# Peptides against a protein of PDB entry 7SFY: the designs that were tried, part 12

Target 1, 41 residues: chain A of PDB entry 7SFY
Amino acid sequence: ELFNLESRVEIEKSLTQMEDVLKALQMKLWEAESKLSFATC

## One batch from the design tools (peptide; aimed at target 1 L25)

Design b2_p15_6 (made by RFdiffusion4)
Pose (drawn by RFdiffusion4):
Structure b2_p15_6 (pose): chain A 41 residues (1-41), chain B 38 residues (1-38), chain P 15 residues (1-15)
Amino acid sequence: as target 1 above (41 residues)
Amino acid sequence: FNLESRVEIEKSLTQMEDVLKALQMKLWEAESKLSFAT
Amino acid sequence: SLSETLEEHLDELLE
């Protein structure tokens, strides 16, 4: 039970971490999309 | 992470792909740790 | 900045 809880804690911790990493990635990707979109009309 | 030039967009897009590549492995690692904890 | 935040979040995830 203890091991299970340690797992679930370290799991959902990095799940939020992956959430934070990707959404900043999605924001910069949107900037690039707008850049190449306007540039190539 | 620059977008001033086409050269920089290219370098920046590859960096984002490398980042996603790291995320996919972290997702799989989480899939397994969880499967092993049930 | 957004670039600095992405680099910091990525380093935290990789550690």

Design b2_p15_6_s1 (made by RFdiffusion4, then SolubleMPNN; from b2_p15_6, 7 letters changed)
Fold by OpenDDE base, seed 1:
Structure b2_p15_6_s1 (fold): chain B 41 residues (1-41), chain C 41 residues (1-41), chain A 15 residues (1-15)
Amino acid sequence: as target 1 above (41 residues)
Amino acid sequence: as target 1 above (41 residues)
Amino acid sequence: SLDEELLEKLKKLLS
């Protein structure tokens, strides 16, 4: 396999994008749980 | 939006899968950099 | 916020 600056930059871009999506999903989960209500008697 | 156990499980599954891919990418980057060689005179 | 297409593209980088 060939590793160069372009390959490193491409991988780092992908890592950054995935981290952004992860954070978005975590925020969505937190928001959903914050809005969750329970049955009351 | 509706939040229930099934929705939470779905989001958590997606988070886990993305975290696994992130770790794999980080390992690939580390391995690539470990194999990188520089020009010598 | 889930991007399945991004995930698939990233998986391809591992192959």
Scores: peptide ipSAE 0.084, ipTM 0.519, DockQ to the pose 0.313
OpenDDE base, seeds 2, 3, 4, 5: peptide ipSAE 0.080, 0.083, 0.082, 0.079; ipTM 0.520, 0.519, 0.519, 0.519

Design b2_p15_6_s2 (made by RFdiffusion4, then SolubleMPNN; from b2_p15_6, 7 letters changed)
Fold by OpenDDE base, seed 1:
Structure b2_p15_6_s2 (fold): chain B 41 residues (1-41), chain C 41 residues (1-41), chain A 15 residues (1-15)
Amino acid sequence: as target 1 above (41 residues)
Amino acid sequence: as target 1 above (41 residues)
Amino acid sequence: SLDEELQKKLEELLK
């Protein structure tokens, strides 16, 4: 394979997109957990 | 929506999988960059 | 889902 500027830009873009999705999922998880309620006696 | 143990486990599994892909991609980028050569005069 | 599709595409880049 040939690594060039286009390849690097494409990979970096994909990495950034994945990181954004990860952050969004982490926020959703955090918010869901913060709203979790437990039964009490 | 109802947040329960199953939901949390599913989200955490997805996060872990995405993080693994992210790490693998970062490694590939690093290795590709380390192998990059430049034309010289 | 969006994250699953993205993950699949990224996995393809790793091949």
Scores: peptide ipSAE 0.089, ipTM 0.540, DockQ to the pose 0.296
OpenDDE base, seeds 2, 3, 4, 5: peptide ipSAE 0.082, 0.083, 0.084, 0.088; ipTM 0.540, 0.532, 0.539, 0.539

Design b2_p15_6_s3 (made by RFdiffusion4, then SolubleMPNN; from b2_p15_6, 8 letters changed)
Fold by OpenDDE base, seed 5:
Structure b2_p15_6_s3 (fold): chain B 41 residues (1-41), chain C 41 residues (1-41), chain A 15 residues (1-15)
Amino acid sequence: as target 1 above (41 residues)
Amino acid sequence: as target 1 above (41 residues)
Amino acid sequence: SLDEELKKLLEKLLK
């Protein structure tokens, strides 16, 4: 396929969207883990 | 929702999958850009 | 959910 400015911009948008979702998942994981409680003696 | 080992493992799998796709897109972008030719005088 | 959003994004990007 032809690589042009339009194609590059679209790929970069997809990359940014992926990174945003990745960060959101990482934050949710952190929040979930931070709510985990441990028993003590 | 309850956070347990199963939930954590599933989230980590999703994160890994996202990272793999991100890397694949980055590589495809690089390959596409590397095939771009420029005119010279 | 974020998991479903991830799946949708992956499906979109892999098409």
Scores: peptide ipSAE 0.081, ipTM 0.519, DockQ to the pose 0.362
OpenDDE base, seeds 1, 2, 3, 4: peptide ipSAE 0.077, 0.073, 0.074, 0.081; ipTM 0.514, 0.518, 0.513, 0.516

Design b2_p15_6_s4 (made by RFdiffusion4, then SolubleMPNN; from b2_p15_6, 5 letters changed)
Fold by OpenDDE base, seed 4:
Structure b2_p15_6_s4 (fold): chain B 41 residues (1-41), chain C 41 residues (1-41), chain A 15 residues (1-15)
Amino acid sequence: as target 1 above (41 residues)
Amino acid sequence: as target 1 above (41 residues)
Amino acid sequence: SLSEELEKKLQELLA
């Protein structure tokens, strides 16, 4: 694969997108766990 | 959405998968940049 | 599902 500025920009954009999704998932996990309620007697 | 152990496992699996891909992209970026050669006269 | 959506996104990113 030819690497140049355009290729680097593409990779960095993909990384940023994945990081955003990862953060969103982490937030969802946190929210889900924070709302987790346990059965009571 | 119902949150339970199964839901948590699903989210965590997704997170792990994304982290793996993110690492792969980071490695690709590093490898590409490390192999970057500049035109010489 | 979330996993399927994620896989789709990953495919797009790696394409």
Scores: peptide ipSAE 0.086, ipTM 0.534, DockQ to the pose 0.309
OpenDDE base, seeds 1, 2, 3, 5: peptide ipSAE 0.081, 0.082, 0.082, 0.085; ipTM 0.527, 0.530, 0.527, 0.540

Design b2_p15_7 (made by RFdiffusion4)
Pose (drawn by RFdiffusion4):
Structure b2_p15_7 (pose): chain A 41 residues (1-41), chain B 38 residues (1-38), chain P 15 residues (1-15)
Amino acid sequence: as target 1 above (41 residues)
Amino acid sequence: FNLESRVEIEKSLTQMEDVLKALQMKLWEAESKLSFAT
Amino acid sequence: KTEAEELETKIEALK
């Protein structure tokens, strides 16, 4: 039970971490989309 | 992470793909740790 | 963009 809880804690910790990493990545991707979109009309 | 030039967009886009590549492995690692904890 | 959106859906589903 202890091991299970340690797992679930470390799991969902990095799940939020991955959330944070991807959504900043999605924001910069959007900037590039707008850049190449306007540039190539 | 620059978008001033086409060369920079290219370098920046590859960095984002490398980041996603790291995220896919982290996702799989999480899939397994969880499967092993049920 | 598609790959990033699919990965986000997978992360949310796993969470």

Design b2_p15_7_s2 (made by RFdiffusion4, then SolubleMPNN; from b2_p15_7, 8 letters changed)
Fold by OpenDDE base, seed 3:
Structure b2_p15_7_s2 (fold): chain B 41 residues (1-41), chain C 41 residues (1-41), chain A 15 residues (1-15)
Amino acid sequence: as target 1 above (41 residues)
Amino acid sequence: as target 1 above (41 residues)
Amino acid sequence: MQKLLELQKKIEELK
């Protein structure tokens, strides 16, 4: 495939979507761990 | 949902999977940009 | 649980 601006933009959009999902999971993990810490104290 | 070790492990596995995909996309972007640089010189 | 499955699906769509 010829790398052009369109392909670059598509990859960057996919990267951004992955980062957003990753951040959402990290937040959920943090929330869960925080609740666990409160429940175990 | 009760946060337990199983839930934590599941979240961590999903995080790892996303990080692996993110790295793969970053590598593809780098390869594409590298090829573009060679083609434009 | 449901939100995690949705996220896993999004990961698979981006591979």
Scores: peptide ipSAE 0.071, ipTM 0.524, DockQ to the pose 0.054
OpenDDE base, seeds 1, 2, 4, 5: peptide ipSAE 0.066, 0.066, 0.070, 0.069; ipTM 0.509, 0.514, 0.518, 0.512

Design b2_p15_8 (made by RFdiffusion4)
Pose (drawn by RFdiffusion4):
Structure b2_p15_8 (pose): chain A 41 residues (1-41), chain B 38 residues (1-38), chain P 15 residues (1-15)
Amino acid sequence: as target 1 above (41 residues)
Amino acid sequence: FNLESRVEIEKSLTQMEDVLKALQMKLWEAESKLSFAT
Amino acid sequence: LAKVLELKAKAEALE
């Protein structure tokens, strides 16, 4: 039970971490999309 | 992470792909740790 | 732009 809880804790911790990393990534992707979109009309 | 130039967009886009590549492995690692904890 | 759209689709699917 203890091991299970340690797992679930370290799991959902990096899940939020992955959320934070990807959504900053999605924001810069959007900037690039707007850049190449406007540039190539 | 620059977008001033086409050369920089290229380098920046590859960095984002490398980041997603790291995220895919982290996601799989999470899939396994969880499967092993049920 | 095509590469950006591909990476966007991959990032959305991963989310």

Design b2_p15_8_s1 (made by RFdiffusion4, then SolubleMPNN; from b2_p15_8, 9 letters changed)
Fold by OpenDDE base, seed 5:
Formats: sequence, structure tokens, C-alpha cells
Structure b2_p15_8_s1 (fold): chain B 41 residues (1-41), chain C 41 residues (1-41), chain A 15 residues (1-15)
Amino acid sequence: as target 1 above (41 residues)
Amino acid sequence: as target 1 above (41 residues)
Amino acid sequence: LDRVKQLLAQLQALM
């Protein structure tokens, strides 16, 4: 495949989308962990 | 949904997979850019 | 997570 500006832009867009999802998952994990209650003795 | 240890582990696995793909895409972009040749006068 | 898996698959197709 010939790498061109269009291919670069597409890869950069995909990277940005993944970063956004990654951040959202990290936030969701943090929120879920913050809500976790532990059994107390 | 009740957040439990199983849910946490699943989210962490998904995060790891996304991070691995993100790194692979960054590497591919870098490699493609490094191979780009320019027309010379 | 299903939506995440779908996005991941789409992005992997670009690799």
C-alpha cells in the first residue's frame, strides 16, 4: 500500500477515537471502584 | 449491574487490549511516515 | 463493552 496523506489522517483519527474510549473506560473503572462497598467485620 | 471483582478484571483486560492496539497503530504510523519518500527537484 | 469491542475490531482492521 502507498502511504499518503489520506492514510495518515485516517490512522490519526483512529488513534484519537481509541484514546477517547480508553479514557472513558478508565473513568468508568474509577467510578465503579469508588462505588464498591466492602463487607465490614 | 453489580460491580464485582470479575467486572473489574474484564474492564482491565479490555483496557490492556486497547493500549496494545494503540501502541501498534502508533508504531505503524511512525513506520509509514519514515518510509515516505518525497519528490526531489 | 460490546461497543468498545466493535471499535477495537474496526481499529485492528487498519493495522
Scores: peptide ipSAE 0.101, ipTM 0.524, DockQ to the pose 0.054
OpenDDE base, seeds 1, 2, 3, 4: peptide ipSAE 0.099, 0.100, 0.100, 0.105; ipTM 0.521, 0.521, 0.518, 0.538; seed 4 fails the geometry check

Design b2_p15_8_s2 (made by RFdiffusion4, then SolubleMPNN; from b2_p15_8, 7 letters changed)
Fold by OpenDDE base, seed 5:
Structure b2_p15_8_s2 (fold): chain B 41 residues (1-41), chain C 41 residues (1-41), chain A 15 residues (1-15)
Amino acid sequence: as target 1 above (41 residues)
Amino acid sequence: as target 1 above (41 residues)
Amino acid sequence: LERVLQLKKELEALM
């Protein structure tokens, strides 16, 4: 595979999308844990 | 959805898997950039 | 969660 500007931009976009998804999952985990603590305390 | 221990473990596993993919993409980017610099220097 | 799992699969396909 020839690494070119297009390949770099594509990888960087994929990385950014994954970071956004990771943040969304972390927020969902926090919300779920917050609801659990409210139900058990 | 009732947040229970199973749901928490599932979310944490998904987060870990995404972090692993993120690291793999970062490594691929670094390798690609390293090859490009070697070809242009 | 399903959309996240789909994005993960799409990104894994770029590896």
Scores: peptide ipSAE 0.123, ipTM 0.528, DockQ to the pose 0.055
OpenDDE base, seeds 1, 2, 3, 4: peptide ipSAE 0.121, 0.115, 0.122, 0.123; ipTM 0.526, 0.524, 0.519, 0.523

Design b2_p15_8_s3 (made by RFdiffusion4, then SolubleMPNN; from b2_p15_8, 9 letters changed)
Fold by OpenDDE base, seed 5:
Structure b2_p15_8_s3 (fold): chain B 41 residues (1-41), chain C 41 residues (1-41), chain A 15 residues (1-15)
Amino acid sequence: as target 1 above (41 residues)
Amino acid sequence: as target 1 above (41 residues)
Amino acid sequence: LERVKQLLKELEALM
């Protein structure tokens, strides 16, 4: 398939979704670390 | 910027890097959750 | 990671 605007837009959407997953994992990590810190107090 | 082969390769590299970060975050999350589970025992 | 793997497959399908 040709590298066109449509393909780029779909890739950018996929990248954005991956960034959302990354942010969600970072938030979960923060929550887990926060709970761990709380549990070790 | 034109969406060309070079741009695609750079996007794929970025996606791979994001996947590596996601994997690292998942491992850290697992470690944190494991420690939390241990600390709550 | 399953969602990321799916997104990578979707990306590969666009190539």
Scores: peptide ipSAE 0.101, ipTM 0.483, DockQ to the pose 0.043
OpenDDE base, seeds 1, 2, 3, 4: peptide ipSAE 0.097, 0.090, 0.095, 0.098; ipTM 0.526, 0.524, 0.528, 0.533

Design b2_p15_8_s4 (made by RFdiffusion4, then SolubleMPNN; from b2_p15_8, 5 letters changed)
Fold by OpenDDE base, seed 1:
Structure b2_p15_8_s4 (fold): chain B 41 residues (1-41), chain C 41 residues (1-41), chain A 15 residues (1-15)
Amino acid sequence: as target 1 above (41 residues)
Amino acid sequence: as target 1 above (41 residues)
Amino acid sequence: LERVLELKKKLEALM
C-alpha cells in the first residue's frame, strides 16, 4: 500500500467527519432520553 | 419522533461500531506514519 | 441514520 500525503489527508478528513457524526448521535441520544416519559402505574 | 427502547439500542449499537472504526483508523494512520520514509536529499 | 450508515460504509472501505 502506498501511503502518501493524499491518503493521509483523506484519512484525517474521514476521522474528523466520523467524530462529528459521533457527537451528533450522542446529542440526539441525550435529547431523546431527556424527552422520554416513563409510564406511571 | 417516537423514541423507544428499540431506537435507543440501535443508536447505541451504531455509536459503538463507529467508535471501533474510529480507533481502527487511528491505528492505521499511526502505523502508516511509522512506516513513512522521508526522501533524503 | 441513513447518512450515518453511508459514512460508516465509506470509512470502513478505508480500513
Scores: peptide ipSAE 0.125, ipTM 0.522, DockQ to the pose 0.054
OpenDDE base, seeds 2, 3, 4, 5: peptide ipSAE 0.125, 0.115, 0.126, 0.115; ipTM 0.524, 0.505, 0.528, 0.504; seeds 4, 5 fail the geometry check

## One batch from the design tools (peptide; aimed at target 1 M18 L22 L25, target 1 (a further copy) L25)

Design b2_p16_1 (made by RFdiffusion4)
Pose (drawn by RFdiffusion4):
Structure b2_p16_1 (pose): chain A 41 residues (1-41), chain B 38 residues (1-38), chain P 16 residues (1-16)
Amino acid sequence: as target 1 above (41 residues)
Amino acid sequence: FNLESRVEIEKSLTQMEDVLKALQMKLWEAESKLSFAT
Amino acid sequence: EEEIEETEERIEELKE
């Protein structure tokens, strides 16, 4: 039970971490999309 | 992470891909830790 | 996982 809880804690911790990393990646990706979109009309 | 130039967009897009590649392994690692904890 | 796959496809489109 203890091991299970330690797992679930470290799991959902990095799940939020992955969420934070990706959504900053998605924001810069959007900037690049707008850049190449406007540039190539 | 620059977009001033086409060369920089290219370098920046590859960095994003490398980041996603790291994220995919972290997702799988999480899939396994969870499967092992049920 | 879906968000990762969508983001990847968007990056591939930009690289093409």

Design b2_p16_1_s1 (made by RFdiffusion4, then SolubleMPNN; from b2_p16_1, 11 letters changed)
Fold by OpenDDE base, seed 4:
Structure b2_p16_1_s1 (fold): chain B 41 residues (1-41), chain C 41 residues (1-41), chain A 16 residues (1-16)
Amino acid sequence: as target 1 above (41 residues)
Amino acid sequence: as target 1 above (41 residues)
Amino acid sequence: MDELKQLLEKLRELKS
């Protein structure tokens, strides 16, 4: 794989995008679990 | 969106996968940049 | 989740 400026920029953009999604999913998971109630006898 | 056990498991799997890819991409970027040589006069 | 799957696939391609 040829690495150049364009490739680096593309990877960095993808990393940023993934980090944003990761944070969003982590928050979503936390919110969902925090609201979850449990049944009892 | 209904949140249940299946949904939680799916999200957690996705998070793990994203973290793995993130780490791999960061390493790939570092390796590529570390190997990059620069032209001179 | 479709967008997430697409993103993951693109990222896997970049990884390899």
Scores: peptide ipSAE 0.087, ipTM 0.502, DockQ to the pose 0.056
OpenDDE base, seeds 1, 2, 3, 5: peptide ipSAE 0.082, 0.083, 0.085, 0.084; ipTM 0.499, 0.503, 0.507, 0.501; seed 3 fails the geometry check

Design b2_p16_1_s2 (made by RFdiffusion4, then SolubleMPNN; from b2_p16_1, 11 letters changed)
Fold by OpenDDE base, seed 4:
Structure b2_p16_1_s2 (fold): chain B 41 residues (1-41), chain C 41 residues (1-41), chain A 16 residues (1-16)
Amino acid sequence: as target 1 above (41 residues)
Amino acid sequence: as target 1 above (41 residues)
Amino acid sequence: MSELEQLLQKLWELKA
């Protein structure tokens, strides 16, 4: 497996992208759970 | 956009998978940086 | 696509 600056940069880009998606999904999860709780009350 | 138990479960599964991948990528990043530092010394 | 790319694509679809 290659290890160099290009590889590091690529991984860092992927990590950043994943973190952004993770935050978005966490927000969606909260929204879903919030609405579900509200709807089932 | 649908919000229900199925959607929540799907999001939670995706979050778990993403977190696992995130950890793996962080480890790979550390390895790459570690090796790069070692190699360039 | 790599497994990572596939996962990211699926996750983005959920995000959207």
Scores: peptide ipSAE 0.076, ipTM 0.535, DockQ to the pose 0.053
OpenDDE base, seeds 1, 2, 3, 5: peptide ipSAE 0.073, 0.075, 0.073, 0.075; ipTM 0.516, 0.522, 0.522, 0.516

Design b2_p16_1_s3 (made by RFdiffusion4, then SolubleMPNN; from b2_p16_1, 10 letters changed)
Fold by OpenDDE base, seed 4:
Structure b2_p16_1_s3 (fold): chain B 41 residues (1-41), chain C 41 residues (1-41), chain A 16 residues (1-16)
Amino acid sequence: as target 1 above (41 residues)
Amino acid sequence: as target 1 above (41 residues)
Amino acid sequence: MEELKQLLEKIRKLKA
């Protein structure tokens, strides 16, 4: 795989997107678990 | 979406996988940039 | 979750 400026930019964009998804999923998981804990009390 | 134990486990597995990929991509990016820097010197 | 699957696949390709 040839690495160049375009490739770097693309990877960085993908990393940013993945980090955003990670944050969203972590928050969603926390909220879901919070609700589950509340519901099972 | 109905959240239950199975859903939670699935999300956690996905999160773990994403974190692993993030690490791999970050390392790959660093290595690629390092090589590029070396090559352009 | 389909978007997540697609993103993961895209990222896997970048990793490879």
Scores: peptide ipSAE 0.094, ipTM 0.495, DockQ to the pose 0.056
OpenDDE base, seeds 1, 2, 3, 5: peptide ipSAE 0.085, 0.092, 0.093, 0.091; ipTM 0.498, 0.498, 0.496, 0.476; seed 2 fails the geometry check

Design b2_p16_1_s4 (made by RFdiffusion4, then SolubleMPNN; from b2_p16_1, 10 letters changed)
Fold by OpenDDE base, seed 4:
Structure b2_p16_1_s4 (fold): chain B 41 residues (1-41), chain C 41 residues (1-41), chain A 16 residues (1-16)
Amino acid sequence: as target 1 above (41 residues)
Amino acid sequence: as target 1 above (41 residues)
Amino acid sequence: MEELEQLLKKLQELKA
C-alpha cells in the first residue's frame, strides 16, 4: 500500500471519527446506567 | 429498549472491542508513519 | 444493539 500525506490524513480523520463514536457510546452507556433502576435484573 | 445487566455487559464488551480496534489502528498508523520514506509525497 | 453491532463491524473492517 502507498502511504503518503493524503492517506495519513484520511486515517487520522477516521481515527478521530472512531474516537467521537466511542465517546458518544460511553456517554450513552453512562446515561443508561444512571437511569438503571436499582431493581433491574 | 430494555436495559439490564446483560445488555450493559454486551455494550461494555462492544466498547472494549472498539477501544481495541482504535488502539490497533493507532499502532498501524504509527508503524506506517515510522516506515514512511523521507522522500514520500 | 444491532446498530452497535454494525458499527463494530465497520470498525473491524477499518482495522483490516
Scores: peptide ipSAE 0.070, ipTM 0.510, DockQ to the pose 0.053
OpenDDE base, seeds 1, 2, 3, 5: peptide ipSAE 0.068, 0.069, 0.070, 0.070; ipTM 0.508, 0.513, 0.516, 0.513

Design b2_p16_2 (made by RFdiffusion4)
Pose (drawn by RFdiffusion4):
Structure b2_p16_2 (pose): chain A 41 residues (1-41), chain B 38 residues (1-38), chain P 16 residues (1-16)
Amino acid sequence: as target 1 above (41 residues)
Amino acid sequence: FNLESRVEIEKSLTQMEDVLKALQMKLWEAESKLSFAT
Amino acid sequence: ELKEEIEDTEHRLEEL
């Protein structure tokens, strides 16, 4: 039970971490999209 | 992470793919740790 | 949810 809880804790911790890393990535990606979109009309 | 030039967009887009690549392994690692904890 | 977001982001990068 203890091991299970340690797992679930370290799991959902990095799940939020992945969430934070991807959504900043999605924001910069949107900037690039707008850049190449406007540039190539 | 620059977008001033086409060369920089290229370098920046590859960095984003490398980041996603790391995320995919982290997601799989999480898939397994969870499967092993049920 | 994360898997879908990753796949969508990857496809958007391929478009670029």

Design b2_p16_2_s1 (made by RFdiffusion4, then SolubleMPNN; from b2_p16_2, 9 letters changed)
Fold by OpenDDE base, seed 4:
Structure b2_p16_2_s1 (fold): chain B 41 residues (1-41), chain C 41 residues (1-41), chain A 16 residues (1-16)
Amino acid sequence: as target 1 above (41 residues)
Amino acid sequence: as target 1 above (41 residues)
Amino acid sequence: SLKKQLEELQERLKEL
């Protein structure tokens, strides 16, 4: 492994992408929970 | 899309898995940055 | 779509 500025930038881009997907999943979970609550009440 | 308790559990499992990967990547980034600093000093 | 985002993330992870 050779770590340099380029590899750091690539890792940071991947981390940002993962955070975006996590946020999307969290929103989907919230929507699912809201609909489940609505359906059961 | 069908929202129910089963789908919620699956989403939560995926979220947990992604969080674990994020933590691993953050640790790798820290290690890489530490090695870079060590190598350049 | 979320599916597309996950597929792209998986591909990105292979490159790390």
Scores: peptide ipSAE 0.107, ipTM 0.549, DockQ to the pose 0.055
OpenDDE base, seeds 1, 2, 3, 5: peptide ipSAE 0.102, 0.106, 0.104, 0.105; ipTM 0.531, 0.538, 0.538, 0.538

Design b2_p16_2_s2 (made by RFdiffusion4, then SolubleMPNN; from b2_p16_2, 10 letters changed)
Fold by OpenDDE base, seed 4:
Structure b2_p16_2_s2 (fold): chain B 41 residues (1-41), chain C 41 residues (1-41), chain A 16 residues (1-16)
Amino acid sequence: as target 1 above (41 residues)
Amino acid sequence: as target 1 above (41 residues)
Amino acid sequence: SLREQLEALQERLKKL
């Protein structure tokens, strides 16, 4: 791997994208748990 | 989407996997920054 | 899908 400024920028872009997806997953998890809790009550 | 126990478990697995990848990216970022700092000194 | 997005991110990571 070539570790330079361009590589760092690319990694940071990937990190941001992953954080966005992670946030989306957390929201979906909350929705799933919410619905499951509601359905089992 | 069907939100049930199976779906929740699947999402949690995906979350764990993404957190692992995120951690790996953060480590790579640190390596990149470390090497860049070393190289530019 | 989220799974596909995750796989794409993993592949992207491999290319870094």
Scores: peptide ipSAE 0.153, ipTM 0.555, DockQ to the pose 0.059
OpenDDE base, seeds 1, 2, 3, 5: peptide ipSAE 0.146, 0.126, 0.140, 0.149; ipTM 0.520, 0.533, 0.538, 0.532

Design b2_p16_2_s3 (made by RFdiffusion4, then SolubleMPNN; from b2_p16_2, 11 letters changed)
Fold by OpenDDE base, seed 1:
Structure b2_p16_2_s3 (fold): chain B 41 residues (1-41), chain C 41 residues (1-41), chain A 16 residues (1-16)
Amino acid sequence: as target 1 above (41 residues)
Amino acid sequence: as target 1 above (41 residues)
Amino acid sequence: SLEEQLKALQERLKKL
C-alpha cells in the first residue's frame, strides 16, 4: 500500500480517536481518584 | 467495582500503552510524509 | 461510552 491522501486522512482520524480515548481515560482516572476516600479516625 | 490500587495501576498501564502507540503512529506518519515525493518538472 | 470508543478504536487500528 502506497502512502497517499487517503492513508494520511485515515491515520490522522485514528490518531484523533486515540487522543479522545486517552482524554476519556484520564478523566475517568481523575473521577475515580477524586471519589476515593480513606478511612478516618 | 470499587476503585483501588489494582484498578489504578491497570488504567495507568493502559494509558501508557496508548501513549506509546500514539507516538509510534505519529512517527510513522512523519516518516511516510517525509518520503512522499512530488512530480517535478 | 468509553467501552464503545475502545471497541471502535480497536477495529480502526486493525485497518491501519
Scores: peptide ipSAE 0.103, ipTM 0.526, DockQ to the pose 0.055
OpenDDE base, seeds 2, 3, 4, 5: peptide ipSAE 0.101, 0.098, 0.101, 0.090; ipTM 0.524, 0.529, 0.527, 0.527

Design b2_p16_2_s4 (made by RFdiffusion4, then SolubleMPNN; from b2_p16_2, 10 letters changed; failed a check: too like the target's own chain)
Amino acid sequence: SLKEQLKALQEKLKEL

Design b2_p16_3 (made by RFdiffusion4)
Pose (drawn by RFdiffusion4):
Structure b2_p16_3 (pose): chain A 41 residues (1-41), chain B 38 residues (1-38), chain P 16 residues (1-16)
Amino acid sequence: as target 1 above (41 residues)
Amino acid sequence: FNLESRVEIEKSLTQMEDVLKALQMKLWEAESKLSFAT
Amino acid sequence: SLSEELESLSEELESL
């Protein structure tokens, strides 16, 4: 039970970490999309 | 992470891809740790 | 990058 809880804790911790990393990646990606979109009309 | 130039967009896009590649392995690692904890 | 943006603005103003 203890091991299970330690797992679930470290799991969802990095899940939110992944969430934070990707959404900043999605924001910069949107900037690039707008850049190449405007540039190539 | 620059978009001033085409060369920088290229380098920046590859960095994003490398980042997603790291995310995919972290996702799988999470898939397994969870499967092992049920 | 800021210095380069300022130089670009100075050139635009001289052209105007």

Design b2_p16_3_s1 (made by RFdiffusion4, then SolubleMPNN; from b2_p16_3, 15 letters changed)
Fold by OpenDDE base, seed 1:
Structure b2_p16_3_s1 (fold): chain B 41 residues (1-41), chain C 41 residues (1-41), chain A 16 residues (1-16)
Amino acid sequence: as target 1 above (41 residues)
Amino acid sequence: as target 1 above (41 residues)
Amino acid sequence: SAAARAAREALARALE
């Protein structure tokens, strides 16, 4: 396992991508919950 | 797009999985950087 | 969600 600039850049790129997806999922959850409504008697 | 318990659970499960991968990547970066050494003259 | 799943899998492979 060779650590070099290439591998560091790849890891950081993956981290950024993951963070972006995380934020998107969090927003999706918020949006879904905000739209949730209940029928009332 | 129907929001229900099933969809909420799925989103939350995805969030948890993403967070776990994020932590793993952060640890990988730290470990890689901690192992970095430089040749000296 | 399919995109999220694909991203999770790709990123999981990247850390291996």
Scores: peptide ipSAE 0.145, ipTM 0.560, DockQ to the pose 0.118
OpenDDE base, seeds 2, 3, 4, 5: peptide ipSAE 0.138, 0.133, 0.140, 0.138; ipTM 0.556, 0.551, 0.553, 0.553

